# Designs tried in a protein design run: peptides against a protein of PDB entry 6UG1. Part 213

Target 1, 304 residues: chain A of PDB entry 6UG1
Amino acid sequence: SNEERKRRKYFHMLYLVCLMVHGFIRNEWINSKRLSRKLSNLVPEKVFELLHPQKDEELPLRSTRKLLDGLKKCMELWQKHWKITKKYDNVGLYMRTWKEIEMSANNKRKFKTLKRSDFLRAVSKGHGDPDISVQGFVAMLRACNVNARLIMSCQPPDFTNMKIDTSLNGNNAYKDMVKYPIFWCEVWDKFSKKWITVDPVNLKTIEQVRLHSKLAPKGVACCERNMLRYVIAYDRKYGCRDVTRRYAQWMNSKVRKRRITKDDFGEKWFRKVITALHHRKRTKIDDYEDQYFFQRDESEGIPD
Target 2, 301 residues: chain A of PDB entry 6UG1 as posed
Amino acid sequence: SNEERKRRKYFHMLYLVCLMVHGFIRNEWINSKRLSRKLSNLVPEKVFELLHPQKDEELPLRSTRKLLDGLKKCMELWQKHWKITKKYDNEGLYMRTWKEIEMSANNKRKFKTLKRSDFLRAVSKGHGDPDISVQGFVAMLRACNVNARLIMSCQPPDFTNMKIDTSLNAYKDMVKYPIFWCEVWDKFSKKWITVDPVNLKTIEQVRLHSKLAPKGVACCERNMLRYVIAYDRKYGCRDVTRRYAQWMNSKVRKRRITKDDFGEKWFRKVITALHHRKRTKIDDYEDQYFFRRDESEGIPD

## One batch from the design tools (peptide; made by RFdiffusion4, then SolubleMPNN)

Design b2_p26_2_s2 (from b2_p26_2, 14 letters changed)
Fold by OpenDDE base, seed 2:
Structure b2_p26_2_s2 (fold): chain B 304 residues (1-304), chain A 26 residues (1-26)
Amino acid sequence: as target 1 above (304 residues)
Amino acid sequence: SELEELEKLLQKFLEDEELLEKFLAS
């Protein structure tokens, strides 16, 4: 019905706000001074120097290569620190089906909320789910004075899916779900004026995204619980930015159709949500990023 | 308006982390 479409749209918007606020809160928690002091000790001086290379005036690419090597070594150090990777309880923050939401509304299951103190202890010990691990990795880089962002791929229920029964096949569902991350890191390269993508936990990859990312879900089964629609970046200064354009190859033709921002009402609303979560002034880094997004929109073209 | 309700909910979730986590768990 038209009412069910409105209900699903509203619930999608509500769920998206909750996910975006969750990302904001986790971004605040990883700014903990106590955690920062502990995590900085994981990074040897030689690795710190690679993270902060001098500008090579002859070939800025040499400085970028040092930064990339430093980030690779930080991923290796993080793997040594992280002792226990827990599985997600159920689906974690991956996308739920409408049926699962309806069933959950009927079942008042007490979900255990992870408190700030428990999170900080988990990161500090190296014990937690992949999301906690990524968030801790961002905290470690920030402890080393690296301009690292927490990235969250927000997975609200698909308001464009009007099917009643979305039976997901059970056995391989978890493996397909966790094949791609929902949290990762970006690091500002001051030499190339670009964000570097870092997945320290899942794919264990460093990427300089051009046209597509390895972190973008591919295949029907993987996309059932992980649809690239809302990739939100949280920086160390409490900036909040939509960076979906970086990871979406087909933003205009495919991704936009599945976003609340497909219409003017949704665009205005989503801009208000971003503005409410964006607690810093604009910087030249934002100008370079917006220029990159513009170039990516021009390169994709208008969908026929 | 639906917008004002969502803005109020956003503010409520920014102020109450436990409420937010309960909602995401639901």
Scores: peptide ipSAE 0.177, ipTM 0.811, DockQ to the pose 0.789
Fold by OpenDDE base, seed 5:
Structure b2_p26_2_s2 (fold): chain B 304 residues (1-304), chain A 26 residues (1-26)
Amino acid sequence: as target 1 above (304 residues)
Amino acid sequence: SELEELEKLLQKFLEDEELLEKFLAS
């Protein structure tokens, strides 16, 4: 019905706000001074120097290569630190079906809230789910004075799915779900004026995204619980930015159709949400990023 | 409006982390 379509759109918007606020809160928690002091000790001086290369005036690419090598070594150090990767409880922050949402509304399950103190302890011990691990990795880079963003791929329920039963049956459902991350890192390369993508946990990869990312879900089974629609970046200064354009090859032709921003009302609303979570002044880094997104939008063109 | 209700909920979730985590876990 038209009412059910409105209800699903509203619930999608509500759930998206909750996910975006969760990302904001986790971004605040990883700014903990106590955590920062502990995590900085994981990074040897020689690796710290690679994270902060001098500008090579002859070939700026040499400086970028040092930074990339430093980030690779940080991923290796982080893997040594992280002792226990827990499975997600149920589906974690992956996309729920409408049936799962309806069933959960009927079940007043007392979910155990992860408190800030528990999070900081989990990161410090290296014990937690993949999301906590990624968030801790961002905290370690920030402890080394690297301009690292927490990236969250927000997975609200698909308001474009009007099926009543969206049961996801299959023994491999969890494996397909976790194949691609929900959280990752971006690092600012001051030499190339670009964000470097870092997945320290799932794919264990570093990318300089041009047109496509390995972190973008591929295949029907993987996309059931992980649709690239809302990739939100949280920086150390409480900046909040939509960076979906970086990871979406087909933003205009495919991704936009699955976003609340497909219409003017949804675009205006989503801008308000971003603005409410964006607590810093604009910088030249934002100008370079917006220019990159503009060029990517022009290069994709308007879908026929 | 539905928009004003969502703005109020956004504010409520910014103020109450426990409420937010309960919602996301539910």
Scores: peptide ipSAE 0.208, ipTM 0.821, DockQ to the pose 0.800
Fold by OpenDDE base, seed 3:
Structure b2_p26_2_s2 (fold): chain B 304 residues (1-304), chain A 26 residues (1-26)
Amino acid sequence: as target 1 above (304 residues)
Amino acid sequence: SELEELEKLLQKFLEDEELLEKFLAS
C-alpha cells in the first residue's frame, strides 16, 4: 500500500539516524586518552617515522610510498595485537530484512549494550568483533598522530523493497554477509592530497581509490545485507562527512535511487543530520575532497 | 512535521546511548 511505502521510508530514516549516531559515539570512544597511550606502544619508532615521512620536493610520490609502507606495517602490527575475532551477534550492523524487523519488534530480547568501559577493554586486549577491531585500528593510528577517519557503511533497511516477505534463506548467508566490511579506515595523504582507504581486518588491503573500491560489495548474495548507500566518515576532530561518492562507481545511476536523498525532501533532511553530527570547521582537506567528488560526478555523468 | 519529529529523535539518541543501542538491537 501507499501507507506501507511511507512507513518503510520513515523507518529507514529513523534507522539511518541511529546508525549515524552509533558511528559518532564509537568515534568519540576511540579518542580516549587512556586507550591512545596503550596503543601508541604497539608502534615502534621506525614505523612511526614511515607514517610521518619528510616531503620529497622532487617526487612527492616517494613520500606517499613511505606512508603506504608505514600503514602496511601498522596493519601487520594490528594483526599481532588482535587475538580473538568474535562472530557478530545475529547480523551485527548489516542490513536487516523487513520481516526480521517485524519479528524483532514482537520479541523483547534484552540486548546487552556494550558500555564504553567494555569497548576500551576489548580494544586493549584485542578481543572483539570485526567492527571493534577496525575502530581500535583507527585509535592506534590516531595515537601515532595520523589523520585517520573511521568509515561506516550504514545499512538501514531497503525502503525501495516493497516485498512483504523479505526472508533470506541460505546456508552461506553469514559468509556472504561478512565478505565485505561495514567499518574501515581512511588516512589523509598530505602529499597526494587524497584519502587512502585501509581495511585492516576483512580484506586486509590498502588502496588509493580512483574509480572503484575493492570494499564495494559485488554479487547478489553479498548485496542482500550490504548495500553501499551511506558511507559516513568520522574524523578525530568530530567531523562528519558523506564519502559515498568515493566508493560508489555508479552513484548517480544506481546508488542515488536507493538513498533517501533521491528527492529534495530527503536531501534537505540528510544534510540536517550531517550538520548535527559535524562538530568542526571546514578545512582545506574538505576542499580537496569536494573537488575530487565533483570530478567523479562529472565523469559519471547524469543518467538519462 | 515528520522532519521535526526526526530531529527530536536524533536529539534523544544523542542524549541516551542505551535507547539507541536498544533500537539498533531490536
Scores: peptide ipSAE 0.077, ipTM 0.757, DockQ to the pose 0.802; fails the geometry check
Fold by OpenDDE base, seed 4:
Structure b2_p26_2_s2 (fold): chain B 304 residues (1-304), chain A 26 residues (1-26)
Amino acid sequence: as target 1 above (304 residues)
Amino acid sequence: SELEELEKLLQKFLEDEELLEKFLAS
């Protein structure tokens, strides 16, 4: 019905707000001074120097290569620190079906909320789910004075799916779900004026995204619980930015159709949500990023 | 309006982290 369509749209918006606020809160937690002091000790001086290369005036690319090598070594150090990767409880922050939402609303389960203190302890010990691990990795980079962002791929229920039963089939559902991350890192490269994408936990990859990312879900089974729609960046200064354009090859033709921002009302609403979560002044880094997004939008063109 | 309700919920979730985590876990 039209009412069910409205209800699903509203619930999608609500769930998206919750996910975006969760990302904001986790970004605050990883700014912990106590955590920073502990995690800085994981990074030896030689790796710190690679994270902070001098500008090579002859070939700025050499400085970027040093930074990339530093980030690679940080991923290796992080793997040594991280002792226990827990599975997600149920689906974690991956996308739920409408049926699962209806069933969960009926089940007053006492969910164990992870408190800030428990999170900080988990990161410090190297025990937790992949999301906690990524968040801790961002904290480690921030502890080394790296301009690292927490990235969250928000997975609200698909309001474009009007099927009554959206039961997902089969035993491989978890494997396909976790094939691509929900959380990752971005690092500002001051030399190339670009964000570097870092997945320290799932794919264990570093990339300089041009047209597409390795982190973008591919294949039907992987996209059932992980649809790239809302990739939100949280920085160390409590900036909040939509960075979906970086990771979406087909933003205009495919991704936009599955976003609340497909219409003017949804766009205005989503801008308000971003504004409410954006607690810093604009910087030249934002200008470079917006220019990159503009160029990517022009290069994609208008969908046929 | 639906917008004002969502803005109120956003504010509520910013103020009550435990409420947010309960909602996401549910």
Scores: peptide ipSAE 0.198, ipTM 0.814, DockQ to the pose 0.802

Design b2_p26_2_s4 (from b2_p26_2, 15 letters changed)
Fold by OpenDDE base, seed 3:
Formats: structure tokens, C-alpha cells, sequence
Structure b2_p26_2_s4 (fold): chain B 304 residues (1-304), chain A 26 residues (1-26)
């Protein structure tokens, strides 16, 4: 019905705000001074020096290579620190079906929210789910004075799916779900004027995204619970930015159709949500990023 | 702070499914 379409759109909007605020709160928690002091001790001086290379005036690419080597060594150090990766409870922050939402409304399951103290303890001990591990990795880089962002791929229910959701088939569904991450890291490269993408936990990869990312879900089964629609970046200064354009190869032709921002009302609403979560002034880094997004929009073109 | 209100609203939504249902039914 038209009413059910409105209901699903509204529920998607509410759920999206909830996810974006969750990302904001986790970004605050990883700025803990107590955690920072503990995690800085995991990084040897030689690795710290690689994270902060001098500018090579002849070949700035040499400085970028040192930074990449430092980030690779930080991923290796993080794997040694992280002792226990827990499975997600149910689907974690992956996308629920509409049927699962309706069934959950009938089952008064008190979601036990993880307390800040328990999160800080989990990161410090190296025990937790993959999301806690990624968030802790961002905290370690920030403890080393690296300009690292927490990235969250927000997975609200698909308001464009008006089908009656069949139950997703059992055991293989978890493997397909966790094939691609929900949380990752970005690091500012001051030499190339670009964000470097770092997945320290799932794919264990570092990439300089040009046209496509390895972190973008591919295949029907993987996209059932992980649709790239809202990739939100949280920086150390409480900046909040939509960075979906980096990871979406087909933003205009495919991704936009599945976002609330497909219409002017949704665009204005989503801009208000981003503005409410953005607690810093604009910087030259934002100018370079917006220029990159503009070039990506021009290169994709307008779909015919 | 609008953030504290959003956090409180979120905490209410996460703790009180009936409140979420009522808020979605309103």
C-alpha cells in the first residue's frame, strides 16, 4: 500500500539516524585519553617515524610509501594485540529484513547496549567483535597523532524493497554477511592530498581508492545484509562527512536510487542530520575531498 | 545539548521497543 511505503521510508530514516549517532558515540569513546596512552605503547618508535615521514620535495610519493609501510606495520601490531574476535550477536549492525524487524517488534528483546567502560576494557584487552577491533585500531592511530577517521557503512532496512521478505537461508548467510566490513579506517595522506582506506580486521587491506574499493560489497548474497548506501566518516575533531562517493562506483546510476537522498526532501533532511553531527569548522582537507568527489561525479556522468 | 537529547532518544529507542513502536505509530 501507499501507507506501507511511507511507513518503511520513515522507519528507514529513523534507523539511519540511530546508526549515525551510534557511530558518533563510538567515535567519541575512541578519543579516550586513558585508552590513547595505553595504545600508543603498542607502536615502536621506528613505526611512529614511518607514520610521520618528512616531505620529500623531489618525489612526494616516497613520503606516501613510508606512510603506507607504517600503516601496514600498525595492522600487524594490531593483529598481535587482538587476541579474541567474537562473532556478532545475531546480525550485529548489518542490514535486517523487514520481516526480521516485524518479528523483533513482537519479541521484547532488551538489547544490552555495551557501556563505555566495557568498550574501553574490550579494546585494551584485545577482546571483542570486529567492529570494536576496527574502532580500537582507529584509536591506536589517533594515539600516534595520525589523522585517522572512523568509517561506518550504515545499513538501515531497504525502504525500496516492497517484497515480502522470505527468511534468508541459514548457515551460509553469516559467512556472506561478514565477507565485507561495516566499519573501517581512513588515514589522511598530507603528501598526495588523499584519504587512504584501511581495513585492519576483515580484508586486512590498505588501498588508495580511485574508481572502486575492495570494501564495496559484490554479489547478491553479500548485498542482502550489506548494501553500500551511507558511508559516514567520523574524524578526531568530531567532524561528520558523507564519503559514500569514494566507495560507490555507480553513485548516480545505482546507489542514489536506494538512498533517502533520491528526492529533494530526503536530501535536505539528510543534510540536516550530517550538520547536526558535524562539530568542527571546514578545513583545506574537506576542500581536497570535495574536489575529489566532484571529479568522481563528472567521470561517472549523469545516467541516461 | 541537541546531541545529549539525540543520545537520550537513541537510548530510549534501544531500551524501550514499546517507545520505538509508539513513536513509529505516532
Amino acid sequence: as target 1 above (304 residues)
Amino acid sequence: DELEELEKLLEKFLKDEEFLEKFLAL
Scores: peptide ipSAE 0.023, ipTM 0.678, DockQ to the pose 0.112
Fold by OpenDDE base, seed 4:
Structure b2_p26_2_s4 (fold): chain B 304 residues (1-304), chain A 26 residues (1-26)
Amino acid sequence: as target 1 above (304 residues)
Amino acid sequence: DELEELEKLLEKFLKDEEFLEKFLAL
């Protein structure tokens, strides 16, 4: 019905806010001064120097290469720190089906929220799920004075899916779900004036995204619980930015149709949510990023 | 799961459509 379409749209919006607030809270937790002091000790001086290269005036690319090498070594150090990777309970922050949501409504389950103290202990010990591990990696880079963002791919239920039964019966459902990450890192390269993408846990990759990312889900099975629609960046100064354009090859032709921002009401509403979570002033880094997004929109063109 | 707690909160809000509309108007 039209009513069910309205209900699913509203539930999607509310769920999206909750996910974005969760990302904001986790971004606050990783700014812990106590955690920062502990994690800085994981990075030796030689790796710290690679993270902070001098500008090569002849070839700025040499400075970027040092930063990339420093980030690679930080990923290796992080793997040594992280002792126990827990599986997600159920589907974690991956996308639920409408049937799973409706069935959850009927279950008075007592959920145990992870407290800030428990999170900080988990990161400090190197024990937790992949999301806690990525968040801890961002905290380690921030402890080394690197301008690192926490990235979250928000997975609200698909309001464009009007099927009644959306149950996923696949034996490999968990493997396909976790093939691509929900959380990752971005690092500002002051030499190239670009964000570097870092997945320290899942794909264990570093990339300089041009047109497409390795972190963008591919294939039907992987997209069932992970659709690239809302990639939100949280910085160390409590900035919040939509960075979906970086990771979406086909933002205008494909991704926009699955976003609340497909209409003017949803665009205005989503801007209000971003504004409410954005607690810093604009910077020149935001100008370079917006210029990059503009060039990507022009290069994609208008879908035929 | 923190998400399941959020979903349960969402389900409470979904019982009040007027509250949802007011909340989504931000």
Scores: peptide ipSAE 0.026, ipTM 0.675, DockQ to the pose 0.061; fails the geometry check
Fold by OpenDDE base, seed 2:
Structure b2_p26_2_s4 (fold): chain B 304 residues (1-304), chain A 26 residues (1-26)
Amino acid sequence: as target 1 above (304 residues)
Amino acid sequence: DELEELEKLLEKFLKDEEFLEKFLAL
């Protein structure tokens, strides 16, 4: 019905706010001074120097290469630190079906909330799910004075899916679900004036995204629980930015149709949510990022 | 207004982490 469409849109908006606030809270937790002191000790001086190369005035690319090598070594150090990767309980923060939401509303399951103290202990011990591991990796880079962002691919239920029964085939669903991450890292390259994408846990990759990312879900099965729609960046200064354009090859033609921002009401609303979570002043880094997004929009063009 | 309700919910979620985590568990 039209009412059910409105209800699903509203619930999508509500769920999206919850996910975005969760990302904000986790970003605050990883700024813990006590955690920072512990995680900085994982990074030897030689790796710290690679993370902070001098600017090569002749060839700035040499400085970027040092930073990339430093990030690779940090990813290796992080893998040595991380002892136990737990499976997600159920689907974690991956996308739920409407049926799963309706069933969960009826089943008051006691969800065990992870407290800040338990999170900090989990990161310090190297024991937790992949999301905790990524968040801890961002904390380690921040402890080394790297301008690292926590990235979250927010997975609210698909309000464009009006099918009643999307029974996801259960057994293969977990492997396909976790094939692509929900959380990852971005690192500011001050030499190239670009964000470097780092997935330290899932794909174990470092990339300089141009037109496409390896982190963008591909294939029907992977997209059932992980649809690239809302990629939110949380920085060390409590900035909040929509960075979906970086990871979306087809923002205008495909992604926009599945976002609340497809209409003016949704765009205004989503801008208010971003503004409420953005607790810092604009910087030149934001200008370079917006210029990159503009160039990507022009290069995609308007869908025919 | 649906917008005002969502703003009030956003404020509630920012103030109550436990409520937020319970909502995400739904």
Scores: peptide ipSAE 0.054, ipTM 0.757, DockQ to the pose 0.843
Fold by OpenDDE base, seed 1:
Structure b2_p26_2_s4 (fold): chain B 304 residues (1-304), chain A 26 residues (1-26)
Amino acid sequence: as target 1 above (304 residues)
Amino acid sequence: DELEELEKLLEKFLKDEEFLEKFLAL
């Protein structure tokens, strides 16, 4: 019905706000001074120097290469620190079906909330799910004074899916779900004036995204619980930015149709949500990023 | 207005972590 379409749209918006606030809270937790002091000790001086290379005036690319090498070594150090990767409880922050939401509304399961103290302990011990691990990696980079962002791919239920039963085939569903991450890292390269994408946990990759990312879900089975729609960046100064354009190859033709921002009402609403979560002044880094997004929008063109 | 309700809920979620976690647990 038209009513069910409205209900699903509203519930999608509500769920998206919850996910975005969750990302904001986790971004605050990883700014913990106590955690920072512990995690800085994981990074030896030689790796710290690679994270902070001098500007090569002749070839700025040499400085970027040092930073990339430093980030690679940080991923290796993080893997040594991380002892136990737990499976997600149920689907974690991956996308639920409408049927799962309707069934869960009847089952007020007391989910154990992970408190800040438990999170900090989990990161410090190297024990937790992949999301906690990525968040801890961002904390380690921030402890080394790196301008690292926490990235969250928000997975609200698909309001464009009007099917009554989306029974996901149970076999291999977890493997397909976790094939691509929900959380990752971005690091500001002050030399190239670009964000470097870092997945320290899942794909264990560092990339400089040009047209497409390796982190963008591909294939029907992977996209059932992980649709690239709302990639939100949380920085160390409590900035919040929509960075979906970086990771979406087909923003205009495909991704926009699955976002609340497909219409003017949804765009205005989503902009208010971003503004409410954005607690810092604009910087030159934001200008370079917006220029990159503009160029990416022009290069995609308007879908026919 | 659904928008105003969502804005009030956003403020509530920013202030009440337990409410947020209960909602994400749904």
Scores: peptide ipSAE 0.132, ipTM 0.796, DockQ to the pose 0.794; fails the geometry check

